# Peptides against a protein of PDB entry 3ZN8: the designs that were tried, part 31

Target 1, 125 residues: chain A of PDB entry 3ZN8
Amino acid sequence: LEEYDKIQKKMEDVMEGKGKLTLRDVYAQIIALRKMGPLSKVLQHIPGLGIMLPTPSEDQLKIGEEKIRRWLAALNSMTYKELENPNIIDKSRMRRIAEGSGLEVEEVRELLEWYNNMNRLLKMV

## One batch from the design tools (peptide; aimed at target 1 Q29 H45 I46)

Design b2_p24_2_s2 (made by RFdiffusion4, then SolubleMPNN; from b2_p24_2, 14 letters changed)
Fold by OpenDDE base, seed 1:
Parts: sequence; structure tokens; C-alpha cells
Structure b2_p24_2_s2 (fold): chain B 125 residues (1-125), chain A 24 residues (1-24)
Amino acid sequence: as target 1 above (125 residues)
Amino acid sequence: KRFQEEFLQLFVAQQEQRKKEELE
């Protein structure tokens, strides 16, 4: 799919220092994953997952699936400026996003934590 | 795709970490 190729190119640009990962890129990736089906089916495309990490239980997969759905709600409640520059999201913005998406502030913080960790990972490669 | 794999690996790793923290 054209969408998958764009995401891959964006990752390569970030690793080469030619760009940065944004929450728009994260949104696109989540949508691409959702087109493949439920989280259980998507995880089958990760070689060696069962060797490096414990295989998630059925309950853990359901929790993970719901978490991704809730992250999409948060992303849909962000402004263009926040999606392009997530570093501007302070406590006040997190509260607004949480209220607008029907989430707890802690859930918005978890999404941002994941984003920060992903950025660090891409820069380490 | 490498980015998809890294996305999911990090996601699963963080879920496992949170599970451990909730049990402590």
C-alpha cells in the first residue's frame, strides 16, 4: 500500500536526520495497522516477538486493542500545531485533550510517553 | 515493514512493563 511506503520513507528520513517523527506520522501508522485487522493478527507480522518478549494473552490483546482505539480518540482531539510539534503539549493541553476525547489525563500522558520513547529509539539507530 | 515492527515491539514492551508495575 502507498501508505505503508510513505511511513517507511518517513522513518528512514528520521534515522538519517532529514526529519522528525510527528503525531501525524503516528496517526498514519495506527490507521495502517488497523487496516490489517485486530492486534492479534498484526502481531503475527513481527518475526521473533515470542523470543524477545512474552506472548500477550488474549486479555492483554483486548486491553492493547482498546488502548490503540483510545489513542486515536486523543489524536483526533489535538490541534494541527500539537500534532506537528507534540513538545508544546503541557499539562493544560493534556487536560483539554483528555476532556475532548473522553480519556483520563494519564492516558494522554501514556501516548506522549510512547511517542517520546519511539523518537529516542529512531535516533539511536 | 521495519517501522511497523518497531512500533509494535515498543508498544508490547511498554504494556508488559505497566503490567509488572500494577502487580507490585
Scores: peptide ipSAE 0.485, ipTM 0.866, DockQ to the pose 0.063
OpenDDE base, seeds 2, 3, 4, 5: peptide ipSAE 0.480, 0.485, 0.447, 0.459; ipTM 0.864, 0.865, 0.845, 0.853

Design b2_p24_2_s3 (made by RFdiffusion4, then SolubleMPNN; from b2_p24_2, 15 letters changed)
Fold by OpenDDE base, seed 4:
Structure b2_p24_2_s3 (fold): chain B 125 residues (1-125), chain A 24 residues (1-24)
Amino acid sequence: as target 1 above (125 residues)
Amino acid sequence: DRERELFLKLLIAKKKKELEEELK
């Protein structure tokens, strides 16, 4: 619960323009979500969200868990500087991260694209 | 509260979309 509250506060701070979302924040979120169990359980604890989100199928949960695991491997292969400043991740860094995590470069690119999209969305809210 | 809910909804909706695309 305490980790969850810290993550929520960080997201609020970013939405209010008091900070930036980093890949370190993403890492913390992934770890917290994994500790809480399947994403479906986390969603059930959010008042009002459980009504609008269809329960993912077991297969969707497995695919999501595998993708999160792969992204976690990529994040674990990043330097602290890269986690704090994802914009410094060039093609050379991306290749190193991919090699270190056992992922394709495209999977690392997808993570960064996801991060960039989330960061843009947070700034619009 | 509403902003938190919206952010979580967006995060989940995106993950759901990605999962649905991978399932196709």
Scores: peptide ipSAE 0.059, ipTM 0.512, DockQ to the pose 0.042
OpenDDE base, seeds 1, 2, 3, 5: peptide ipSAE 0.044, 0.036, 0.023, 0.046; ipTM 0.471, 0.502, 0.434, 0.475

Design b2_p24_2_s4 (made by RFdiffusion4, then SolubleMPNN; from b2_p24_2, 14 letters changed)
Fold by OpenDDE base, seed 4:
Structure b2_p24_2_s4 (fold): chain B 125 residues (1-125), chain A 24 residues (1-24)
Amino acid sequence: as target 1 above (125 residues)
Amino acid sequence: SEFQERFLKLLIAKKLKELQEALE
C-alpha cells in the first residue's frame, strides 16, 4: 500500500508536468500491482468503484499475468540508462533485450510503444 | 494489452475518486 501511494504520487507528478514516467516507474508499478493482486482487489479500496467496473475472469487474469511476466523479463534485461531513458533504445538494444529476455523483438517494441502511449496519456489527464 | 487495461483502470479509478471527493 505504501508502494502504491508512492506510485500514485509519481503519476500525479507526471500528470502535472513535474516529472517524467520512465520504465523504472513502470517496473515499480508492475511489482506493486502484482503484490496487491488482481485489479479487482485494488479497486475494492475505492468506495463504489467495485460495482462500476467489471472484474476480470480467471482466464483474463492468467493471460494478463503472463503478459506482465514477459514484460518484466524485458525490463530486467534493460540497463539502468535504458530504464531511465527509454528513448535511447534503438534496434540493436531492442534485439539485445529480446535475446536476453527470451522475447521476440516485436514484443519489446510493443512494450516501448505501450510506454510511449501511456506517457502521452498521462500528460493529457 | 491486459496490462494497459489495468493501468488505464487505475488512472480512471484515481480520477473518479478525486471527482467523488470534490462532490462530497
Scores: peptide ipSAE 0.062, ipTM 0.533, DockQ to the pose 0.261
OpenDDE base, seeds 1, 2, 3, 5: peptide ipSAE 0.057, 0.047, 0.059, 0.053; ipTM 0.532, 0.539, 0.527, 0.527; seeds 2, 3 fail the geometry check

Design b2_p24_3 (made by RFdiffusion4)
Pose (drawn by RFdiffusion4):
Structure b2_p24_3 (pose): chain A 106 residues (1, 21-125), chain P 24 residues (1-24)
Amino acid sequence: LLTLRDVYAQIIALRKMGPLSKVLQHIPGLGIMLPTPSEDQLKIGEEKIRRWLAALNSMTYKELENPNIIDKSRMRRIAEGSGLEVEEVRELLEWYNNMNRLLKMV
Amino acid sequence: AAAHLLANALASGNKKAFLTAMIA
């Protein structure tokens, strides 16, 4: 049930219920339909879950703040350690900056 | 559906909802 600390404390809670659906707990707005979140049980069918939650914990508690410092020597680093590829790391690293960015405009 | 939830989160200014939508 400044940001990095929050990301962990949140993502960790996003597994001990599902992947849960509490996405509709702090949104007074309305939804769209039900035949859409059905593709959430698909990823659950596999023995695994997601590649993101992999290399995510395979990083220092400071490397997630400014993933910009990460180079070609640091991407392959959390790649082989997590079992993901260099490409699967980029999509993850280019996202840590987005959260710390779009949040500023909030 | 995720974009709609993100738009509602931005309209509400709620950081928790925003982070939840981003992760979702």

Design b2_p24_3_s1 (made by RFdiffusion4, then SolubleMPNN; from b2_p24_3, 13 letters changed)
Fold by OpenDDE base, seed 1:
Structure b2_p24_3_s1 (fold): chain B 125 residues (1-125), chain A 24 residues (1-24)
Amino acid sequence: as target 1 above (125 residues)
Amino acid sequence: LREQLLQQALQSGNKEAVLLALLY
């Protein structure tokens, strides 16, 4: 809980323009979420979700959990400089990360695109 | 589902919800 609160506060600072969300922050957040339990339990803590949206099927949750595990493998294959400044990840670095994590280059690209989209959305909220 | 979750998460202002919605 304490680690989660620190990450939430950091995300708030990022949204307020006091910082930049990095892949290190993403990594820390994913770890914190996993400590809270399976995605099904995490979703239960989201106010209003159970009232307004159908709960994802167990199969959809499993797919999401597998994707998170694959992304963690990619993140674990990154250097500290890459985690702090993901924009330095060129094609050569992306290939190295993919090879080190047992992922396709396209999956590493997808993670980076997701991160970029997340940063854009966090600036809009 | 993803788009609906993302829209709901953005409307709620819950950052955790936004992160989760984008993971799916």
Scores: peptide ipSAE 0.090, ipTM 0.635, DockQ to the pose 0.427
OpenDDE base, seeds 2, 3, 4, 5: peptide ipSAE 0.073, 0.055, 0.068, 0.075; ipTM 0.617, 0.611, 0.616, 0.604

Design b2_p24_3_s2 (made by RFdiffusion4, then SolubleMPNN; from b2_p24_3, 13 letters changed)
Fold by OpenDDE base, seed 3:
Structure b2_p24_3_s2 (fold): chain B 125 residues (1-125), chain A 24 residues (1-24)
Amino acid sequence: as target 1 above (125 residues)
Amino acid sequence: LRQQLLEQAIASGNKEAVLLALLY
């Protein structure tokens, strides 16, 4: 819980424009949330989610848990330099990360695209 | 902010983006 609170505070600082979101921060947050229990419990702590999203079926929750595990595998296959500066990840690095994580190169590209979009939004606020 | 990030992730149709937006 204390580790989670430190990560949350850092995320708040990033959202306030006081910091830079990195893939290391994404990794740390995924690990912290997994320690809280099943994805269903994590979703219950998100205000307004039940209004914006239909309650996922048990099968949809299992698919979501598998997707989190796949993203974690990709992040675990990155170097420290790549986690801190994802913009250095070229086609050769993406292929290495995909091979090391057992993912398709497209899945690694999708993660990087998500990160880039998120980081752009955080800079606009 | 968190709500806007979630809405954008939903609008992208990317389930992984939605899931990751929920983590923040």
Scores: peptide ipSAE 0.140, ipTM 0.682, DockQ to the pose 0.114
OpenDDE base, seeds 1, 2, 4, 5: peptide ipSAE 0.082, 0.073, 0.078, 0.058; ipTM 0.626, 0.624, 0.622, 0.601

Design b2_p24_3_s3 (made by RFdiffusion4, then SolubleMPNN; from b2_p24_3, 14 letters changed)
Fold by OpenDDE base, seed 5:
Structure b2_p24_3_s3 (fold): chain B 125 residues (1-125), chain A 24 residues (1-24)
Amino acid sequence: as target 1 above (125 residues)
Amino acid sequence: LLQKLLEQAIKSGNKEAVLLALLL
């Protein structure tokens, strides 16, 4: 809970333009949520989700949990400098991260594209 | 705020972006 609250506060600061979301922040958030249990339990802690989204099937939860696991493998294969400044991740770094994580380069690219899209969104709020 | 991130992730059709927006 305390780690989650610290990450939430940092996300609020980023959304207020007081900070920058990094892949280190993403990593910390994923770890905090995994300490709460399976993705199904995490979703139960999100107020109003049951009203906004159809209850995900067990198969959808498994797919989502596998994706989180794959992204954690990628994040664990990144250097501290890459986590703090993902913009330095070029094609050579992506290939190294993919090889180190047992992922396809396309999956590492997808994580980075997601991160970029999220940062773009946070700047519009 | 989190709700807008979630709504935009839903609109993107990227279920994974939705999951991670839920995690933030």
Scores: peptide ipSAE 0.171, ipTM 0.689, DockQ to the pose 0.122
OpenDDE base, seeds 1, 2, 3, 4: peptide ipSAE 0.152, 0.161, 0.142, 0.167; ipTM 0.676, 0.684, 0.667, 0.683; seed 4 fails the geometry check

Design b2_p24_4 (made by RFdiffusion4)
Pose (drawn by RFdiffusion4):
Order: sequence, then structure tokens, then C-alpha cells
Structure b2_p24_4 (pose): chain A 106 residues (1, 21-125), chain P 24 residues (1-24)
Amino acid sequence: LLTLRDVYAQIIALRKMGPLSKVLQHIPGLGIMLPTPSEDQLKIGEEKIRRWLAALNSMTYKELENPNIIDKSRMRRIAEGSGLEVEEVRELLEWYNNMNRLLKMV
Amino acid sequence: TEEEKREALERLIEEKLEEEEEEE
């Protein structure tokens, strides 16, 4: 049930119920339909879950703040350690900056 | 506010998960 600390405390909670659906707990707005979140149980059917939660915990508690400092020598680092590929790491690293970015405009 | 930040983070996580599903 400044940002990095929140990201972990949040993502960690996003596994001990599902992948849960509490996405509709702090949103007074309305939804769309039910035949859409059905594709959430698909990823659950596999023995695994997601590649993101992999290399995510395979990083220092400071490398997640400014993933910009990460180079070609640092991407392959958390790649082989997590079992993901260099490509699967980029999509992850280029996202840590987005959260710390779009949040500023909030 | 703290609540607005939480909501924004939830929405960003949701959007990212939807993007991953579309790509698949």
C-alpha cells in the first residue's frame, strides 16, 4: 500500500498488491473503460514482470538523480548486471530525467 | 503541493506503462 527517495518508496509499493491498480486512488477524475487494463494480467502471466524494475535497483541512490552523467561505460554497467541490454537501459535512463523534469512544471 | 506531486508521479508511471504496452 528530493525525488529519487520518492520514486523508490513509490515503486516498491507498486508490487505488493498486483501490479496494483491504485492509480485511481488520488485521481478525482473519471476513467474510460474496463476492457483496456486487461492487458495488465498478460505481463503477470510470465514468470517475470518488467525490465524497468530490473536495472532500476541496479543503480546507486545518486545515479538515478542525474542519469545524464551516465555514459557508454555506465549503460553497459547496469545492463549486464541486470540481464538487460544496452538498448533496454537507454529507455530506462532517458525516463529518470523525464520524471524530474515534468515534475518541475507541477 | 505534496499531493499534486504524488498524482503527477502516478500519472507519469501510468503513461510509461501504457507506452510499453503499445510498443509490445

Design b2_p24_4_s1 (made by RFdiffusion4, then SolubleMPNN; from b2_p24_4, 11 letters changed)
Fold by OpenDDE base, seed 2:
Structure b2_p24_4_s1 (fold): chain B 125 residues (1-125), chain A 24 residues (1-24)
Amino acid sequence: as target 1 above (125 residues)
Amino acid sequence: SEEERRRALLQLIEEFRKKELEKE
């Protein structure tokens, strides 16, 4: 919970323009969430999620956990420079990351797209 | 507002979850 709170504070700081959200921050968040146990329990601790998101079925939870596991593999295959500056990840880097993590290039692209969308959202709202 | 930021984040998570379910 303490690690989770630190990550949430970081996200708030980024929303206020006091910092930049990086894939390193995403990695730290995923690790912190995994320490809390099953995704269902994690979601219960996120303010507003338990109320605004429908309770996922057990199958939906498994799908989400598997996706997070795959993204962790991708993140573990990135260099420190890539984690700090995801915008430098070109097609060649993306392919290397995919090969190193045993993922399809499209899955790595999806992670980066998610990050970009999240970063835009945090800056706009 | 902080509440608007939270709502927008939740919507993004929900959209992502829906897309993942469609792939399975």
Scores: peptide ipSAE 0.045, ipTM 0.498, DockQ to the pose 0.293
OpenDDE base, seeds 1, 3, 4, 5: peptide ipSAE 0.038, 0.016, 0.047, 0.021; ipTM 0.482, 0.387, 0.481, 0.389; seed 4 fails the geometry check

Design b2_p24_4_s2 (made by RFdiffusion4, then SolubleMPNN; from b2_p24_4, 13 letters changed)
Fold by OpenDDE base, seed 2:
Structure b2_p24_4_s2 (fold): chain B 125 residues (1-125), chain A 24 residues (1-24)
Amino acid sequence: as target 1 above (125 residues)
Amino acid sequence: SEEERRRALLELIAEFERKERAKE
């Protein structure tokens, strides 16, 4: 929970415009979530949130785990500069990352799109 | 409040997780 709390605080700071979400932050978040299990289980242990989330099936959990592993491979294939400034990742960089991680370029693109959407949404909340 | 921000963040993260699982 301590590691998760640190990540949460960082994201709260981003929501308040006190920072920028980076792919390094995403990496840390993924690692923390994997250690804690599904976020739905984490949310159930947080007093006052009272959020009823549908419990994913076992198959959905496996699919999610595979997706996370693939994204971690992509993140591990990025340079520090790319992790800190994902906006510099062009087609050439995406191809390199894909090849280095054993992924399709489209999968790397999906990760970047997810990041961009999440970063945008966090600033709006 | 900090609690409201925390809740909103967690809900957003949960939504992303659900969406990603639904795509596969």
Scores: peptide ipSAE 0.099, ipTM 0.543, DockQ to the pose 0.345
OpenDDE base, seeds 1, 3, 4, 5: peptide ipSAE 0.081, 0.058, 0.098, 0.086; ipTM 0.529, 0.523, 0.549, 0.542; seed 3 fails the geometry check

Design b2_p24_4_s3 (made by RFdiffusion4, then SolubleMPNN; from b2_p24_4, 10 letters changed)
Fold by OpenDDE base, seed 1:
Structure b2_p24_4_s3 (fold): chain B 125 residues (1-125), chain A 24 residues (1-24)
Amino acid sequence: as target 1 above (125 residues)
Amino acid sequence: SEEERRQALLQLIEEFLRKEREKE
């Protein structure tokens, strides 16, 4: 499930106690996550997740894996300045990123929304 | 605090899951 991959990233960021998050940080974490192997293996390292969430099916894991790959494509299409300061990403930049990554603009917007939510969360903690 | 981080994380997870289910 695409949700599981996103949750894992969120958990790692919050656990590190960072007060500020950039998309560069997100990129680094996704790469680290990918190196751990299949999403199923990664989920096994998250305490309590199996209790709180239903066990994902193989198909759900594949969907999640695909979403991560798509987000990586988006991140790879961003400039260093955008990665360091995502707030500068306007509609024009978002469209460019989408075109460069082969994504819909809505998918890029979803990634940015996710980032904003995570950043707000970290500031509250 | 660690407890505050845990609670915030759980809330974020809950909100995310809710939103994803609504899209399906």
Scores: peptide ipSAE 0.082, ipTM 0.539, DockQ to the pose 0.257
OpenDDE base, seeds 2, 3, 4, 5: peptide ipSAE 0.057, 0.040, 0.075, 0.047; ipTM 0.431, 0.421, 0.511, 0.408

Design b2_p24_4_s4 (made by RFdiffusion4, then SolubleMPNN; from b2_p24_4, 13 letters changed)
Fold by OpenDDE base, seed 5:
Structure b2_p24_4_s4 (fold): chain B 125 residues (1-125), chain A 24 residues (1-24)
Amino acid sequence: as target 1 above (125 residues)
Amino acid sequence: SEEERKRALLLLLLEKELEELRKE
């Protein structure tokens, strides 16, 4: 909860609509998803869809929440410049972020790789 | 708007990715 509050405050400080995907945008969407809950849980309350949509188990939800918390910790350890322009994050910055968040460098790399993939997909739209 | 569309798509993609992570 403490990390969540820090992230929320940081997003309020830097949030701008520029039309390009940044890590602060990722931040905002992660928080929105957490606030609203899994889309599957929302859709299952719609008549006719609940039967057709598989609901993740409680254990799966916990695993997802833990991963989100780790990524949020990494994002919280980034500078505003890094959040806005993730491509500037080199090995040195990545190591700093990992150390600051208590994560492995490889996990920070995974987050950045995921971001790059998402950004690439969005550019195709 | 285009921005809203991109935001919506991002949300869906994130949800999908999170679901994949939950399956790990």
Scores: peptide ipSAE 0.059, ipTM 0.567, DockQ to the pose 0.278
OpenDDE base, seeds 1, 2, 3, 4: peptide ipSAE 0.057, 0.058, 0.039, 0.053; ipTM 0.570, 0.567, 0.539, 0.560

Design b2_p24_5 (made by RFdiffusion4; failed a check: the pose's geometry)
Pose (drawn by RFdiffusion4):
Structure b2_p24_5 (pose): chain A 106 residues (1, 21-125), chain P 24 residues (1-24)
Amino acid sequence: LLTLRDVYAQIIALRKMGPLSKVLQHIPGLGIMLPTPSEDQLKIGEEKIRRWLAALNSMTYKELENPNIIDKSRMRRIAEGSGLEVEEVRELLEWYNNMNRLLKMV
Amino acid sequence: EEEEKEEKLTALEKLIAEKEEEEK
């Protein structure tokens, strides 16, 4: 049930219920339909879950703040340690900056 | 302060949801 600390405290809560659906707990707005979140149980069927939650905890509590400092020597680092590929790391690293970015405009 | 925290949490939830949709 400044940002990095929040991201962990939040993603850690996003597993002990599902992948839960509390996405509709702090949104007074309305949804669309039900035949759409059905593709959420598909990723649950596999013995695994997601690649993101992998290399996510395979990083220092400061490397997540400014993933820009990460180079070709640092991407392969959290790649083999997590079992993901260099490509699967880029999609993850280029996202830590987005959260810290779009949040500024909030 | 609480309202700002809720707005930030809502923004993060929306961003996570959008990223999940991109994978789909």

Design b2_p24_5_s1 (made by RFdiffusion4, then SolubleMPNN; from b2_p24_5, 14 letters changed; failed a check: the pose's geometry)
Amino acid sequence: SEEEERRRRRALLELILKRELEEL

Design b2_p24_5_s2 (made by RFdiffusion4, then SolubleMPNN; from b2_p24_5, 13 letters changed; failed a check: the pose's geometry)
Amino acid sequence: EEEEKKRRERALLELIEEFRRKEL

Design b2_p24_5_s3 (made by RFdiffusion4, then SolubleMPNN; from b2_p24_5, 14 letters changed; failed a check: the pose's geometry)
Amino acid sequence: EEEKRRQRLRALLQLILDFELKEL

Design b2_p24_5_s4 (made by RFdiffusion4, then SolubleMPNN; from b2_p24_5, 13 letters changed; failed a check: the pose's geometry)
Amino acid sequence: SEEERQRRLRALLELILEEELKEL

Design b2_p24_6 (made by RFdiffusion4; failed a check: the pose's geometry)
Pose (drawn by RFdiffusion4):
Structure b2_p24_6 (pose): chain A 106 residues (1, 21-125), chain P 24 residues (1-24)
Amino acid sequence: LLTLRDVYAQIIALRKMGPLSKVLQHIPGLGIMLPTPSEDQLKIGEEKIRRWLAALNSMTYKELENPNIIDKSRMRRIAEGSGLEVEEVRELLEWYNNMNRLLKMV
Amino acid sequence: EEEEEREALEKLIAEKEEEEEEEE
């Protein structure tokens, strides 16, 4: 049930219920339909879950703040350690910056 | 402010999950 600390405290909570659906707990707005979140149980059917939660904990508690400092020598680093590929790492690293970015405009 | 930040993070996570599903 400044940002990095929140990301972990949040993503850790996003597993001990599902992948849960509490996405509709702090949103007074309305939804769309039910036949859509059905594709959430699909990723659950596999013995695994997601690639993101992999290389995510395979990083220092400071490397997540400014993933910009990460080079070609640092991407392959958290790649082989997590079992993901260099490509699967980029999509993850280029996202840590987005959260810290779009959040500024909030 | 804290609630808004929380909501923003949840929306971002949800949007990113949807992008992954589309790519698949």

Design b2_p24_6_s1 (made by RFdiffusion4, then SolubleMPNN; from b2_p24_6, 14 letters changed; failed a check: the pose's geometry)
Amino acid sequence: EREKRLQALLRLIEEERKKELEKE

Design b2_p24_6_s2 (made by RFdiffusion4, then SolubleMPNN; from b2_p24_6, 11 letters changed; failed a check: the pose's geometry)
Amino acid sequence: EKEKRLQALLQLIREKELEELEKE

Design b2_p24_6_s3 (made by RFdiffusion4, then SolubleMPNN; from b2_p24_6, 11 letters changed; failed a check: the pose's geometry)
Amino acid sequence: EEEKRRRALLELILEREKEEKLKE

Design b2_p24_6_s4 (made by RFdiffusion4, then SolubleMPNN; from b2_p24_6, 13 letters changed; failed a check: the pose's geometry)
Amino acid sequence: EQQKRQQALLELILKKEEEERKKE

Design b2_p24_7 (made by RFdiffusion4)
Pose (drawn by RFdiffusion4):
Structure b2_p24_7 (pose): chain A 106 residues (1, 21-125), chain P 24 residues (1-24)
Amino acid sequence: LLTLRDVYAQIIALRKMGPLSKVLQHIPGLGIMLPTPSEDQLKIGEEKIRRWLAALNSMTYKELENPNIIDKSRMRRIAEGSGLEVEEVRELLEWYNNMNRLLKMV
Amino acid sequence: EEEEEFKERILESFLAEKREEQRE
């Protein structure tokens, strides 16, 4: 049930219920339909879950703040350690900056 | 597409939580 500390305390809570659906707990707005979140149980069918939650915990509690400092020598680092590929790491690293970015405009 | 939608859901929930924190 400044940002990095929140991301962990949040993503850790996003597994001990599902992947849960509390996405409709702090949104007074309305939804769309039900035949859409059905593709959420598909990823649950596999013995695994997601690649993101992999290399996510395979990083220092400071490297997630400014993933910009990460180079070609640092991407392959959290790649082989998590079992993911260099390409599967980029999509993850280029996203840590987005959350710390779009949040500023909030 | 499924990964993007999941990222958007995480982002929307995180932003909504921050807005509630600011209002409080």

Design b2_p24_7_s1 (made by RFdiffusion4, then SolubleMPNN; from b2_p24_7, 17 letters changed)
Fold by OpenDDE base, seed 3:
Structure b2_p24_7_s1 (fold): chain B 125 residues (1-125), chain A 24 residues (1-24)
Amino acid sequence: as target 1 above (125 residues)
Amino acid sequence: SLDERERQRILQLLIAEEERKKAE
């Protein structure tokens, strides 16, 4: 899948310090994963590293899929500038995004906090 | 695409509404 390969290359470039992770990149990743099918099917394609970890229950997977769908709605309510530079999203922008996506402001804040944590982690690698 | 054009239309409406609220 051409789109998936582009996403993987982008992630590699970010880890090498040749770019930054944006919400546009996150959006593209979500769309690519959805084209592969349900989250449960996607997880089955991830090879194990010889470590057996507890698998999420079916109910937990459904909750996760719904959360991703809600985040996608939020991302679809953002401007190109916001997707490229999430740090510009102030309280007013966050409220607009929440209203446009049918989410609570706190849910939008949670998405942004998740992004910030991921971006920090990638910079430390 | 048609979907992208619709997305942009909705986004412009949301931005316009935000600006109206700030002006009040």
Scores: peptide ipSAE 0.248, ipTM 0.743, DockQ to the pose 0.018
OpenDDE base, seeds 1, 2, 4, 5: peptide ipSAE 0.139, 0.141, 0.107, 0.144; ipTM 0.624, 0.618, 0.610, 0.597; seed 4 fails the geometry check

Design b2_p24_7_s2 (made by RFdiffusion4, then SolubleMPNN; from b2_p24_7, 17 letters changed)
Fold by OpenDDE base, seed 5:
Structure b2_p24_7_s2 (fold): chain B 125 residues (1-125), chain A 24 residues (1-24)
Amino acid sequence: as target 1 above (125 residues)
Amino acid sequence: DEDERERQRFLDLLIAKRKEELSR
């Protein structure tokens, strides 16, 4: 819960224009989620967010876990500079990350696109 | 996938929370 609160605070700070979300933050979030279980369960413990989110099936959780595992591999193949500034990741860096993580280049691109969309959304609020 | 859907739900809740705070 403490780790989750830190992540929430970071996201709130980004929403208020006090910082930016990085892939390092994403890494921390993934680790926290794996410790706490499905995000829906974590959200149920947050006061005022008492929305009963549908619980995914066990098979759906396994599929999600595999994707998370692959993203962790990608993140672990990035340099510190890339984690802090994902916008510097060009095609050459993306290929290196993919090769180092055993992923397709398109999977790394998907991770970066997800990050960019999330970061844009947070800054817009 | 389910992880992406959960992340999106989380973001939507943050947005809703921020809107509530601004309406106070």
Scores: peptide ipSAE 0.086, ipTM 0.480, DockQ to the pose 0.227
OpenDDE base, seeds 1, 2, 3, 4: peptide ipSAE 0.054, 0.019, 0.055, 0.082; ipTM 0.469, 0.403, 0.484, 0.494; seed 4 fails the geometry check

Design b2_p24_7_s3 (made by RFdiffusion4, then SolubleMPNN; from b2_p24_7, 15 letters changed)
Fold by OpenDDE base, seed 1:
Structure b2_p24_7_s3 (fold): chain B 125 residues (1-125), chain A 24 residues (1-24)
Amino acid sequence: as target 1 above (125 residues)
Amino acid sequence: EEDERERQLFLEDLIARKKKELEE
């Protein structure tokens, strides 16, 4: 609960323009979500999700959990500087991260693209 | 511990760059 509250506060600070979302923040969020248990339980705690999105099937939840696990492997293969400033991740760094995590380079690119899209959304709010 | 991890990952990146340069 305390870790979750710290993450929520950090997210609020980012939404207020007092900070930037980093991959370190993403890592902390994923760890907190995993401590809450299965994604099905996490989704129940997201207000309005059940109204706005169809309830994911059990198979969709499993796919989501696998994707999160793969992204954690990638994040665990990043330096502190890369986690704080993902924009420094070039092709060489992506290859290293992919090799270190057992992922395809395309999966690392997908994570970085997701992060960039998330940061764009947060700046629009 | 974090400094050692960062150093290891940095060295892996240097090795990866050097391998690429040798393949060119």
Scores: peptide ipSAE 0.262, ipTM 0.723, DockQ to the pose 0.017
OpenDDE base, seeds 2, 3, 4, 5: peptide ipSAE 0.233, 0.260, 0.247, 0.232; ipTM 0.700, 0.729, 0.714, 0.709

